# Ledger of designs, part 223: peptides against a protein of PDB entry 1IK9

Target 1, 211 residues: chain A of PDB entry 1IK9
Amino acid sequence: MERKISRIHLVSEPSITHFLQVSWEKTLESGFVITLTDGHSAWTGTVSESEISQEADDMAMEKGKYVGELRKALLSGAGPADVYTFNFSKESCYFFFEKNLKDVSFRLGSFNLEKVENPAEVIRELICYCLDTIAENQAKNEHLQKENERLLRDWNDVQGRFEKCVSAKEALETDLYKRFILVLNEKKTKIRSLHNKLLNAAQEREKDIKQ
Target 2, 207 residues: chain A of PDB entry 1IK9 as posed
Amino acid sequence: MERKISRIHLVSEPSITHFLQVSWEKTLESGFVITLTDGHSAWTGTVSESEISQEADDMAMEKGKYVGELRKALLSADVYTFNFSKESAYFFFEKNLKDVSFRLGSFNLEKVENPAEVIRELIAYALDTIAENQAKNEHLQKENERLLRDWNDVQGRFEKAVSAKEALETDLYKRFILVLNEKKTKIRSLHNKLLNAAQEREKDIKQ
Target 3, 195 residues: chain B of PDB entry 1IK9 as posed
Amino acid sequence: MERKISRIHLVSEPSITHFLQVSWEKTLESGFVITLTDGHSAWTGTVSESEISQEADDMAMEKGKYVGELRKALLSVYTFNFSKESAYFFFEKNLKDVSFRLGSFNLEKVENPAEVIRELIAYALDTIAENQAKNEHLQKENERLLRDWNDVQGRFEKAVSAKEALETDLYKRFILVLNEKKTKIRSLHNKLLNA

## One batch from the design tools (peptide; made by RFdiffusion4, then SolubleMPNN)

Design b2_p26_3_s1 (from b2_p26_3, 17 letters changed)
Fold by OpenDDE base, seed 5:
Structure b2_p26_3_s1 (fold): chain B 211 residues (1-211), chain C 211 residues (1-211), chain A 26 residues (1-26)
Amino acid sequence: as target 1 above (211 residues)
Amino acid sequence: as target 1 above (211 residues)
Amino acid sequence: SLEEAEKELKELLEELEKEKEEEEKE
């Protein structure tokens, strides 16, 4: 089961933060349970897949688009954009919400809720869920932090090996060139020496022919 | 201000999860505000630094050790180790907790609480704090996840550059040796050719002298 | 192999040093 708790403001009680819990299986399209609380009272209703389909049809909206709007309205939490307004009558237990656009507002959904007999149990369970979610998210944060520290160490190790490889390549190239220049210069000197000996021998032979 | 909310079980009401909120400035040693709720009623008390010091003295415990025990008892949450037991009388508003060791239990602390006039406001604020904490932790998780993905990319990039550097070093060494062997062999051949020409010139001169 | 090329270069260097020593001896 998936769950989302959001803060909402009711038009009827704008000074009192309400909490809207939505619970569903796999997708909101399959239906959901909605729970409203003010921290003293709680109200719950079940919305079926058939009701969602009927509401989409009544609105002449494609079902997937309607469910997408429900997700934005019911699961977004108190975003700064007052795009959704929530209304609830404690007398009639009728909950409805509107989408506000520039020039037009329209009712996006409406639900009949029932007052919970034991609101304290619902509130305790809601707080328990929040505390469990905090603990799970904290454990995930600690895991990600340890992984980031590991990856940073591994990166530094490879970076250091890479820099050593670059330096070793440059040093090798420089050393090889120096060694080979020395050997080539020796052979070049020997070739010059032999060439001079050959020239001298040829000049001596020309002198011996000239007596 | 720092805050911690924990689930506790009261010995008097073991079937009803209670929530213990502790709020403090900088350190628990400076005093704290304790709030207990069952999701319907709330009770609050303020514990001063002087009361903490007095309680430590009365227990013949070093203050830092006592504050360390308070931190374990009040901030640990419902850990599986039933090392701490909580007691509360709704009639007297007296809250106390015990540390349970193998062969002895002792009272670690006791507080007089006051029943909150508007428990719904305290409960709403507590839920708001939980939801804010969830949002903050989620934002931190998303940040750490993005950093993790960045570090993994950076590691793969450096690893790939390192492997290319190793291969380039080996290829450079092999290429340089091949080139220099070729040049040295050419010079060796030239030296041998010049030496043979010198020997032939010497033999011709010896023939001309015998002639 | 690199080791074979290093060995062949070393042998070539030693032969070239021997040829240098023989030519420094005449």
Scores: peptide ipSAE 0.011, ipTM 0.802, DockQ to the pose 0.034; fails the geometry check
Fold by OpenDDE base, seed 4:
Structure b2_p26_3_s1 (fold): chain B 211 residues (1-211), chain C 211 residues (1-211), chain A 26 residues (1-26)
Amino acid sequence: as target 1 above (211 residues)
Amino acid sequence: as target 1 above (211 residues)
Amino acid sequence: SLEEAEKELKELLEELEKEKEEEEKE
């Protein structure tokens, strides 16, 4: 089961923050339980998959698109753009919400809620869920932080080895070329010496043939 | 201002989860505001730095140690070990808590609380704080996750460059040595050829002299 | 192998040094 709690402002009570809890299985399309609270009273309703389908049909909207709008309205919290307006009558327990577009506002959905007999239990459970979520998120944060620190160490170690490898490659190339030139020059000098000895021997033989 | 909300169980109402909120400035030693709620009623008290010092003195405990015990009791939540027992009288509004050790239980602190006139406002604010904390922790989690993914990419990039550098170093060394041997062998062959020509010239001259 | 090439190069250098010492001795 998935759950989302959002702050909402009701048109009827704009000064009092309300909390909208939605609980569902896997997808919002399968139906959901909606709970509204003001921190004193609570109201709950169940919305079935058939009711969601009926509302989509009544709106002449494709079901997947309609559920996408429900998800934005009910699960995203009041985004900063007041795109969704929430209405609730405490007398009729009728909850409805509207999507406000640039040129048109329209009802997106409406639900009959029931007043909860023990609102304190709903509120306590809601706070428990928030505290559990905080603890889970903190544990995840601590884990991710430790992983970041590990990855940074591992990166520094490889970077340092890479820099040493680059320097070692350049040093090796330079050393090998220097040694190469030295040995080649020695061999060239020896070849020149031997050529001169051959030239001298040939000149002496030509002198000995000429008496 | 720092704040911590914890679940606690009262000895008087062990079946009803209560919430203990503590708010303080920088350190718990400077004093704190404590709020207790059952999701319907709320009770609040202010504990001054002087009261904390007095409780430490009455216990014959060093203040830093006492504040350390307060921090464990009031801020850590009920750890799984039931080390701290919480008591509250709704009639007297007297809150006290005990530390349970293996061989001894003792009162760690006691506070007079006042019943809040508008508990719904305190509860709404508490839920708002929980939702804000969830949002902040989620944003931090998303940031840390993106950093982890970045660091992993950066590590893979450096690792791949390092492996290429190692392979390039080995290839360079092998190529340079092969070229070195080839050129040296050519020079050795030329030196041997020149020596043989010198020996032949010397032998021919020795024949011509005998002749 | 690289080790064989290094060894052959070292032997070549040692032969060069010996040939140089023999030419310094006549």
Scores: peptide ipSAE 0.005, ipTM 0.802, DockQ to the pose 0.034; fails the geometry check
Fold by OpenDDE base, seed 3:
Structure b2_p26_3_s1 (fold): chain B 211 residues (1-211), chain C 211 residues (1-211), chain A 26 residues (1-26)
Amino acid sequence: as target 1 above (211 residues)
Amino acid sequence: as target 1 above (211 residues)
Amino acid sequence: SLEEAEKELKELLEELEKEKEEEEKE
């Protein structure tokens, strides 16, 4: 079961924050349980998949689009642009919400809620869920932080090895070239020495033939 | 101001989860506000730094150790080992808590609370704080996740550059040695050729002298 | 460079071989 709690303002009581809890299985399309509370009283209703389908049909709206609007209205609370208006009568237990566009407002949905006999239990369970969610998110944050620290260490280790490899490559190239030049110069000197000896021997032979 | 909400069980009402909110400035030692709620009623009290010091003295406990115990008792809820027992009289508004060790239980602290006139407002504010904390922790989780993904990419990039550098170093060494051996062999061949020509010239001169 | 030094050495050796082949041909 998935759950989302949001804060909303009712048109009838705009100064008092209300809390809207929505609970569903897998998808909001399959139906949901809605709970409204003001921190003193609570009201709950169940909305079936058939009721969602009927409301979409009554609105002449495609079901996927309608469920998308339900998700935005019921799970996000008041969107940043006050796109959704919530109404509730404590007398009739009738809850309805509207989508407000610049040129048109229309009813998006309406639910009959039932007053909860023990609102304190619903409120306690709601607070427990919030505290559990905080604890889970804290544990996830601590895990991600430790993983970040590990990845940063691993990055620094590879970076340091890479820099050492670059320096070692440049040093190797320089050393090998120096060694090769030294050996080549020695061989060049030996070749020149042997050539000079050959020239001298040829000149001596030419002198011996001329007598 | 810092705040912590925990769930506790009262000895008088062990079947009903109560919530303990503690609010403080910088350190718990400087005093705190305690709020108790059962989701229907709320009770609040203020504990000053002087009262904390007096309770530490009355217990013959070092203040830093005492504050450390207060922090564990009031901020952790029931520790995993039921080390702390909470008591509250709704009639007298007297709250006290005990530390339970295997061989000894002792009162750690006691507070006079006042019944809140509008408990719904306190409960709504408490739920708002929980929802805000959830949103902040979610934003932190999303940030840490994106940072992890960045660090992993950066690690893969450096690792790939490092592997290329290692391979390039080995290839360079191998290529330079091959080139050097080729050049060295050519020079060796030339030196041998020149030596043979010198020996032949010397032998011909020895023949001409005998002739 | 090593390549320039190798080229200069090769050219000098080829010149020395030509001079010697001309002297072996009087």
Scores: peptide ipSAE 0.013, ipTM 0.800, DockQ to the pose 0.041; fails the geometry check
Fold by OpenDDE base, seed 2:
Structure b2_p26_3_s1 (fold): chain B 211 residues (1-211), chain C 211 residues (1-211), chain A 26 residues (1-26)
Amino acid sequence: as target 1 above (211 residues)
Amino acid sequence: as target 1 above (211 residues)
Amino acid sequence: SLEEAEKELKELLEELEKEKEEEEKE
């Protein structure tokens, strides 16, 4: 079961923050339970998959698009843009919400809610869920923080080894070339010496032939 | 201002989860505000730095140790070990809590609370704080997750470059040695050829002298 | 190894110098 609690403002009671809880299985399309509270009273209703389908049809909206709009309205809370307006009558227990576009407002959905007899139990459970969610998120954040610190250390270690490897490669190349040049120069000197001896021997032989 | 909300169970009402809110500035030692709620009623009290000091003295406990015990009792919630027991009288508005050790239980502290006239406002604000904390922790979690994924990519990239650098160093060494040996062998062959030519020239000269 | 090749090359240089010093002595 998935749950989302959001803050909303009712048009009838704009000074009192209300809390909208939506609970569903896998997707809102399969139906959901809606709970509204003002911190004193609570109201609950169940919306079925068939009711969602009927509301989509009545709006002449494709079901996936309609469910997408429901998700934005009911799960995001009142975002800063007042795109969704919420209305609730405590007398009729009728909840409805509208989408406000620049030039057009339209009713997005409506639900009949029932007043909860023991609102304190619903409120306590809602607070418990919030505290559990905080604890879970804190544990996840502590884990991710430790992993990030580990990965940063591991990155620094490999980076330092890489830089040393690059420098060692350049140093090795330079050293090998220096040694190579030294030995080649010795061989070149010996070749030149032997060549000069051959030339001298040839010149001496030419002198010996001339007597 | 710092705040912590925890779940507690009262000895008088063990079936009803209560919520204990503690609010303080920098440290509990400077004083704090305690709020208790059952989701219907709320009670609030203020504890001063002088009262905390007096309670520490009355317990013959070092103040830092006492504040450390207060922090565990009031901020951790009822941990699984029932080390702290909470008592509240709705009649007298007297709240007290005990630390239970294996062989000894002792009163850790006590507060006079006042019943809040509008508990719904306190409950709404408490839920708002929970939802804000969830949103902040979610944003932090998403940030840490993105950083973790970045650091992992960066680590893999540097690791792959490091491995390539190691392999390239070994390949360079091997290639340089092969080239070096080839050139040295050519020079060695040329030296031997020149030496043989010198020997032949000397032998021919010795023949010419005998001639 | 390069060290072995350097060593062999050095030894061969020394041998070629020795043979030459022996031929200059006759």
Scores: peptide ipSAE 0.012, ipTM 0.801, DockQ to the pose 0.040; fails the geometry check

Design b2_p26_3_s2 (from b2_p26_3, 18 letters changed)
Fold by OpenDDE base, seed 5:
Structure b2_p26_3_s2 (fold): chain B 211 residues (1-211), chain C 211 residues (1-211), chain A 26 residues (1-26)
Amino acid sequence: as target 1 above (211 residues)
Amino acid sequence: as target 1 above (211 residues)
Amino acid sequence: KLEEAKKEFEELLKELKEEEKKEEEE
């Protein structure tokens, strides 16, 4: 089961923060349970898949689009854009919400809720869920932080090895060329010496022929 | 200001989860505000630095140790070890907690609380704080996840460059040695050819003298 | 391959040094 708690403001009580809890299985389209609370009273309603389908049909809206709007309205809270307006009558237990566009407002959905007999239990469970979620998210944060620290160490180790490899490559190339030059110069000197000996021997032979 | 909400069970009402909120500035030793709620009623008390000092002195406990025990009791919740027992009288508004060791239980602290006139406001604020904390932790999780993905990419990039550098170093060394061998063999052949010419010239000169 | 090339080069260097020593010694 998935759950989302959102802070909302009711048009009838804009000074009192309300909490809208939505609970569903896998997809919001399969139906959901809605719970509204002001921290003193609670109201709950169940919305079926058939009710969602009927509302979409009554609106002449494609079901996937309608569910997409429900998700934005009920799971996002009133985002900073005030695109969704929430209304609730404590007397009739009728909950409805509207989408406000620039020049057009329309009712997106409506639900009949029932007043919960023991609101304290619902509120306690809601707080428990929040605390459990905080603990889970903290554990995830700690894990991700440790993994980040591991990855950073591993990166630094490979980077250091890479830099050493680059330097070692350059040093090797330089050393090899220096050794080459030395050996080549020795051989060049030997070749020159042998050529000079040959020239001298040829000159001596030419002198011996000329008596 | 720092805040911690913990789930606790009262000895008087073990079937009803209570929430203990502790709020303080920088250090718990400087004093704190304690709020208890069952989701219907709320009770609040202020504990001063002087009261903490007096309780530590009355217990003949070193203040730092006492504050350390307060931190464990009030901020950890009843951890799975049931080391701390919480008691509250709704009639007297007297809150006290005990540390349970294997054969010794002792009162760690006690506070006089006041019943909050508007518990719904306290509960709403508590839920708001939980929701805000969830949102902050989620944003942190998303950031850490993105950073992990970045670090992993960076690691893979450097690892790939390192492997290429190692291979390039080995290839360079091999190529340089092959080139050396070729050049050295050419020079060796030239030296041998020049030696043979010198030997032949010397033999011809010895023939001319014998002649 | 590298070790073989290195060995061949070191052997060639040794042979060349031994030839040079023999030529300094007649």
Scores: peptide ipSAE 0.050, ipTM 0.821, DockQ to the pose 0.033; fails the geometry check
Fold by OpenDDE base, seed 2:
Structure b2_p26_3_s2 (fold): chain B 211 residues (1-211), chain C 211 residues (1-211), chain A 26 residues (1-26)
Amino acid sequence: as target 1 above (211 residues)
Amino acid sequence: as target 1 above (211 residues)
Amino acid sequence: KLEEAKKEFEELLKELKEEEKKEEEE
């Protein structure tokens, strides 16, 4: 089961933060349980897949688009823009919400809730879920931080080895060329010396023939 | 201000999860505010630095060690081991906690709390703090995850460049030596040819003189 | 391959030095 708790402001009680909990199986489309609380009272309702489908049809909206709007309204919390307005009557237990665009406001959905007899249990469970989520996220953060530090060390190690390899390649090339130039020059000098000896010997032979 | 919320079980109500909130400025030693709630009622008390010092003295415990024990008891939640036992009287509003070791149990501290008139406000603020902490931790997790993925890519890139550099160094060395062997052999052959020409010329000259 | 090429080059260098010594010694 997936779960999201959001802060909302009710039009009727804008000074009191309410909490909207939505719980669902895999997808919001398959239905969900909605719980509203003000920290004293709680109200719960179940929304079925058939009710979601009927609301989409009544709105003449494609079901996937409608579920996408429900997800934004019910799971995103009060985003900074008053795009979603929440209304609840404690008397009728009727919950409805509207999408407010620049030029158009429309009702996105409505649900009948039931007052919970023991709201303290619902509130305790909600706080427990928050604390569990904090603990899980904290453990994940600590793990990711350690892994990040490891990867940074490993990157620095390989980078340093790479720089040494580049420098070693350049040094090797330079050393080899220097050694080769020396050897080639020695051989070139020897060839020149032998050519001069041959020329001298030929000149002496030509002199010896000319007596 | 720093804050920690912990789940605790009271000896008098072991079936009902209670929440212990502790808030402090920089260090727990400077004093703290303690809030207890069961999701319906709330109780709050303030503990001063002087009270902490007096409790440490009464226990004949070094203050730093005592504050360390307070931190473990009040901030760590119910750890898996029943090392800390929490007691609260709703009638007297007296809260006390014990440390249970294998061979010794002792009272670690006690506080007088006051019943909060509007517990819903305290509970809402507690839930808000949990939701804010979740949002902050989630944003940190997403950032660390993206950074981890970046570092992994960067590591793979440098590793691949390093391996190419190693291979290129070996290939360069091999190519240079092969080129040098070829050139040296050519020069050696030329030197041998010139020597043979000199020897032949000397032999011919010796024949011409004998002739 | 590299070690073989190094060895062959060093042997060639050695042979060339020995030939040079023999020519400095007549």
Scores: peptide ipSAE 0.051, ipTM 0.822, DockQ to the pose 0.033; fails the geometry check
Fold by OpenDDE base, seed 4:
Parts: structure tokens; C-alpha cells; sequence
Structure b2_p26_3_s2 (fold): chain B 211 residues (1-211), chain C 211 residues (1-211), chain A 26 residues (1-26)
């Protein structure tokens, strides 16, 4: 079961932060349980897949698009964009929300909620879920931090080896060329010496033939 | 201001999860505000640095050690170790907690709390704090995850360059030695050829002198 | 391959030095 809690402001009570909890299985399309609380009272309603489909049809909206709008309204929390307006009557227990566009406001959905007999239990469970989520996220943060430190060490180790390899390659090339130049120069000198000896021997033979 | 919320179980109401909020400035030693709630009622008390010092003295415990025990009791939440037992009377508003060791149980601290007139406000603020903490931790998780993915890419890039550098070094050394062997063999052959020409010239001259 | 090439080069260098020494000694 997936769950999202968000802060919302009701048009009727803009000074009192309300909390909207939505619980669903795998996808919001399959239906959901909606819970509203002000920290004293709580109201819950169940929305079926059939009701979601009916609301989409009543709006003449494709179901996937409608569910996408429900997801933005109910799961994102009221972001600062006031794109979604939430309304609730404590008397009728009727909850409805509107999407506000530049030139058009329209009702996105409506749900009948029931007042919870034991709101304290719902509130306690909601706080427990928040604390469990904090603990899970904290453990994940600590794990990711340790992995990040490991990866940074591993990167530094490979980088240092790479730099040593580059330097060793350049040093090797330089050393080999220097050594080979020396050897080639020695052989070149020996070849020159032998050529000069051959030239001298040929000149002496030409002198001996000329008596 | 630092804040910690934990779940606790009261000896008087073990079936009902209570929430203990502790708020402090920099260190718990400087004093703290303690809030207890069952999701319907709330109780708050302020504990001064003087009261902490007095409790430490009454226990004949060094203040730093006492504050260390307070931190474990009040900020860790009741871990599964049941090392700390929490007691609260709704009638007297007296809160006390005990440390349970193998052979010794002792009172660690006691506080008078006051019933909050508007518990819904305290509960709403507590839920808001939990939701803000979840959002902050989630943003940190997403950031650390992205950094982890970056570091892994950077590591793979350097590792690939390092492996190429190693291979290039080995290839360079092999190529240079092969080229130099060829050149040296050419020079050696030339030297041998020149020596043979010199020997032949000397032998011809010796024949001409005998002739 | 590298060690073989290095060894061949060192042997060639040694042979060349020995041939040079023999030519200095007639």
C-alpha cells in the first residue's frame, strides 16, 4: 500500500492547516482512501475505481488524464501555485476540489467523507507513519552518504594511478629514445670509420698500380 | 532550535502510542521544552538548565553524564531495549522516566507538564514538522543519489582511461624495442659487410705484393 | 612480447659490444 500525506488549505478555514492523506494500492486509478484531519477531528472516505471512472466520464476526460490530474491535486500537496482549491464542509462532510487555470476554474473531483469516531487513533497512526518515513529516509541518507564517500575514495585511487601511468609512459618514451639515439650514434660512427678505412685502402692500391 | 519527536509507551497506557517531542537550543544541557501527546490531548513543560543541574546533583551524577542519559532517554525514542520506562499521570500532569538496568532501576528524571489548551495546534505543528523533515530528507536523498551516479560515471571514465594508458604504455614499449632491434640489425649487417670488404681488400693487396 | 623484445635487444647490444671488442683486439 502506498501513502502520501500533504498539507492543504481549505477555502472555509484558510488559517488552519489541514492534512490530506491518500492511501492506494499500486496506482491511484484502482481507487484510494482519503483522510482529512485538522489535528482534532478526522474524516475518511473510500473512492473506488468505479467512482474515478465515473468522474472522468462526467468530465468528458480520458481516464489516464483524469487520474493524472488527481495525482497532481491529491499527492503533490498544494504547491505554492494555488492551482488546486480544496473545499470541505464539516456539516455535510462533502469534500471537493477545483483546478484553477488562467481563464477557467472547474471542479476536478468530489467525495463524501465520514467523520471518524476515534480521530486520535488516525492522528497517532499518521504521526507514526511520518516518524517511520523519517527513520527510513534517514537510514537511506546515511547509506548513500557512506557510498558517496566510498566512491570518492575509489575515484581518487584510480585517478592517482592514472596520473602515475601517464607520467610513467612519458618517462619511458623519453628514456627509450635517449638510449637508442646513443646506440645509433655509436653504430653510425663505426660505419663512418670503416668507410674511411676502405677509401684509404682503395687510394693506396691506386698508388701502387701507378710505377 | 533543534527538535526530536519519538514514539513512547506510557506504563499507564501501554496500548496507546504517545509522542514525545523535545525541543532545545544547541545542546540539551541548556534546557528544553518537552511536549507529550496522544493525538487528542497534549501536555507541555519547560525544563531549565537549572532544573537539569539540580536533577544531576540530586542523583549525585556528573552533569555531562546525566545530560548524556537524558539524551538517550528523550531523543533516541524508546528503542526496543526497554531501557527507559516512561510514566505520566493525566491527573497530576507529572511525567517521570526510569532507567532499567539488569539489577537496578532508578528514576532518571521528572517533569511537571501543563495541559495544552489547544492540542490541535500542537498536533498540526508536529505533523507539519514531520512533513517538512520528510521533504528535506527526500531532497537530500535525491541529491545524494545524483551525486552517487555522477561519481560512478566519473570513476568509470577514469578507470577506462587508466586501462587505455596501461595498454598504451605496454604497446609503446613493445613497438619501440621492435623498431630498434630492426635498426640495430641493419647497422650490424652493414658493419659486417664493411669488415668483409676490408679483409678482401687486404688479401688482394697481399696477393699483388707476392706477385 | 615486451620482455622478449627487451631480451633480444639486450642480447643484440651485448653481441655488438663483443664484436667491437674482437675488432679492437688483430
Amino acid sequence: as target 1 above (211 residues)
Amino acid sequence: as target 1 above (211 residues)
Amino acid sequence: KLEEAKKEFEELLKELKEEEKKEEEE
Scores: peptide ipSAE 0.050, ipTM 0.821, DockQ to the pose 0.033; fails the geometry check
Fold by OpenDDE base, seed 3:
Formats: sequence, structure tokens, C-alpha cells
Structure b2_p26_3_s2 (fold): chain B 211 residues (1-211), chain C 211 residues (1-211), chain A 26 residues (1-26)
Amino acid sequence: as target 1 above (211 residues)
Amino acid sequence: as target 1 above (211 residues)
Amino acid sequence: KLEEAKKEFEELLKELKEEEKKEEEE
């Protein structure tokens, strides 16, 4: 089961922060349980998949688009504050919400809620869920932090090896060329010396023939 | 101001999860505000630095050690469940807690709380803090995840460059040695040829003299 | 240093090839 708790303000009680909990299975389209609380009283209602489909049809809106709007209204409490208006009558237990666009406001949905007999139990469970979520997110943060530290160490190690490899390549190339030049110069000197000896021998032979 | 909310169980009401909020400035040693709630009622008390010091003295415990025990009891609700026992009288508003060791149980601290006149406001503020903490932790998680992905890319890039550098070093060494061997063999052949020409010239000169 | 060593090696190789070509042509 998935759950989202959002902070909302009611038109009837703008000074009192309310909390809207929505719980669903896999997708909001399949239906959901909505819970409203002011921290003292709680109200709960169940919305079926058939009611969601009927509401979409009554609005002449495509179901996927309607569910997308429901998700924004009910799960994203901190949307730009002025886009969704929430209304609730404690007398009738009737909850409805509107979407406010620049030039057009329209009702997005309405639900009959029932007053919870034991609101303290609902509030305790809500707080428990918040605390459990905090603990899970903290554990994820600690894991990600340790992984970041590992990746940073691994990066530094490879970077240092890479720099050493670059330097070693340049040093190797320089050393090999220096050695090759030395050996080639020795061979060049020896070839020149042998040529000079051959020229001298030929000149001596030409002198010996001329007597 | 720092804050921690923990789930606790009271000896008097073991079936009802209570929430213990502790709020302090910089260090718990400087004093704190303690709030207890069952999701319907709330009780609050303030503990001063002087009271903490007096309680440590009365216990014959070093202040830093005592504050360390307070921190474990009041901030770490999920310690091994059986180490700290919490007691609260709704009639007297007297809150006390004990540390249970294998062979010794002792009172760790006691506080006079006052019943909050508007518990719904305290509960709403507590839920707001939980929701804000969830949002902050989610933002940290998203940041750390993006940083992990960056570090992983950077590691892969350097690793790939390092592998290319290693391969390029080996290829360079091999190519240079092959070229050097070819040139050396050519020069060795030339030196041998010149030596043979010198030997032949010397032999011809010796024939011409005998002649 | 590397570029100088490369250049010196290439020049030496060129000189040695030119000397070899002259000896193949007496």
C-alpha cells in the first residue's frame, strides 16, 4: 500500500493547517482512502475506481488526465499554493476541491467523509508513518553518503594511477629515443670509419700502380 | 533549535503508542523542552541546565555521562526496546524514566509536565515538523543520488582513459623496439659488408706485392 | 625533450637512409 500525507488549508478554516492522507494500492486510479485531520478530529472516506471513473465522465475529462489532476491535488500539497482550493463541511462531512486556473475555476472532485470515532488512533498511526518514513530516508541518506565516499576514493585512486601512467609513458618514450640515438650514432661512426679505411686502401693501391 | 521526536510506550498505557518530542538549543546540556502526546492530549515541560546539573549531582553521576544517558533515553526511542522504561501519570503530570540494566534498574530522570490547553496545535506542529523533515531528507537523497551518478560517470571516464594509456604505453614500447631492431639490423649488415670489402682489398694488395 | 629526441632520431634515420642509397648507386 502506498501513502502520501500532505498539508492543506481549508477555505472554512484558513488559519488551521489540516493534513490530508491518501492511501492506495499500486495506482491511485484503482481507488484510494482519504483521511483528513486537524490534529484533534479525523474524517475518512473511501473512493472506489468506479467513483473515479464516474467523476471523470461527469467532468467530460479523460480518465488518465483526471487521475493526473487528482494526483497533483491530493498528493502534491505543496503545488503552487493557489492552484487547488480545498473545502470541507464538518456538519455534512462533505469534502470538495477546486482547480483554480487564471480565468477558470472548476470543481475537480468531491467526497463524503465519515467522522472517525477514535481520531487519536488515526493521528498516532499517521505520526508513526511519518517517523518510519524519516528513519527509512535517513538510512538511505547514510547509504548514499557512504557510497559517495567510496566512489570518490575510487576516482582519486584511478586518477592517480592515470597520471602516473601518462608520466611513465612520456618517460619511457624519452628514454627509448635517447638510447636509440646513442646506438645509432655509434653505428654511424663505425660505418664512416670503415668507409675512410676503404678510401685509403684504394688510394694506396692507385699509388702502387703508378711506379 | 534542534528537535527529535521518538515513539515510546508508557508502563501505564502499554497498548497506546506515545510520542516524545525533545527540543533544545545546540546541546541538550543547556536544557530542553519535552512534549508528550498520545495523539489526543499533550503535555509539555521545560528542563533547565540547572535542573540537569542538579539531577546529575543527585545521581552522583558526571554531568557529561548523565547528558549522554539523557540523549540515549529521550532522543533514541528505538534503543534496544527494554533498556529504558517510561512512566507518566496523567493526574499528577509527573513523567519519569528508568534505565534497566541486567541486574540494576535505576531512575534516570523525572519531569513535571503541564497539560497543554490546545493539544491540536501541538500535534499539528509536530506533524508539520515530520513532513518538513521528510521533504528535506528527500531533497538530500535526490542530491546524493545525482552526485553518485556524476561520480560514477567521472570514474568510468578516468578508468577508460587509464586503460587507453596502459595500452598505448605497451603499443609504443613494442613499436619503438621493432623499429630499432630493423634499423640496427640494416646497420649491422652494412658494417659486415664494409669489413668484407676491406678484407678483399687487403688480400688483393697482398697478391699484387707477391706478384 | 621528447620532441627533440624524436626529431633527432628521425633526422639520424634520414641521414642513414640517404647514406645507404648513395652506396647502392658506385
Scores: peptide ipSAE 0.089, ipTM 0.824, DockQ to the pose 0.033; fails the geometry check

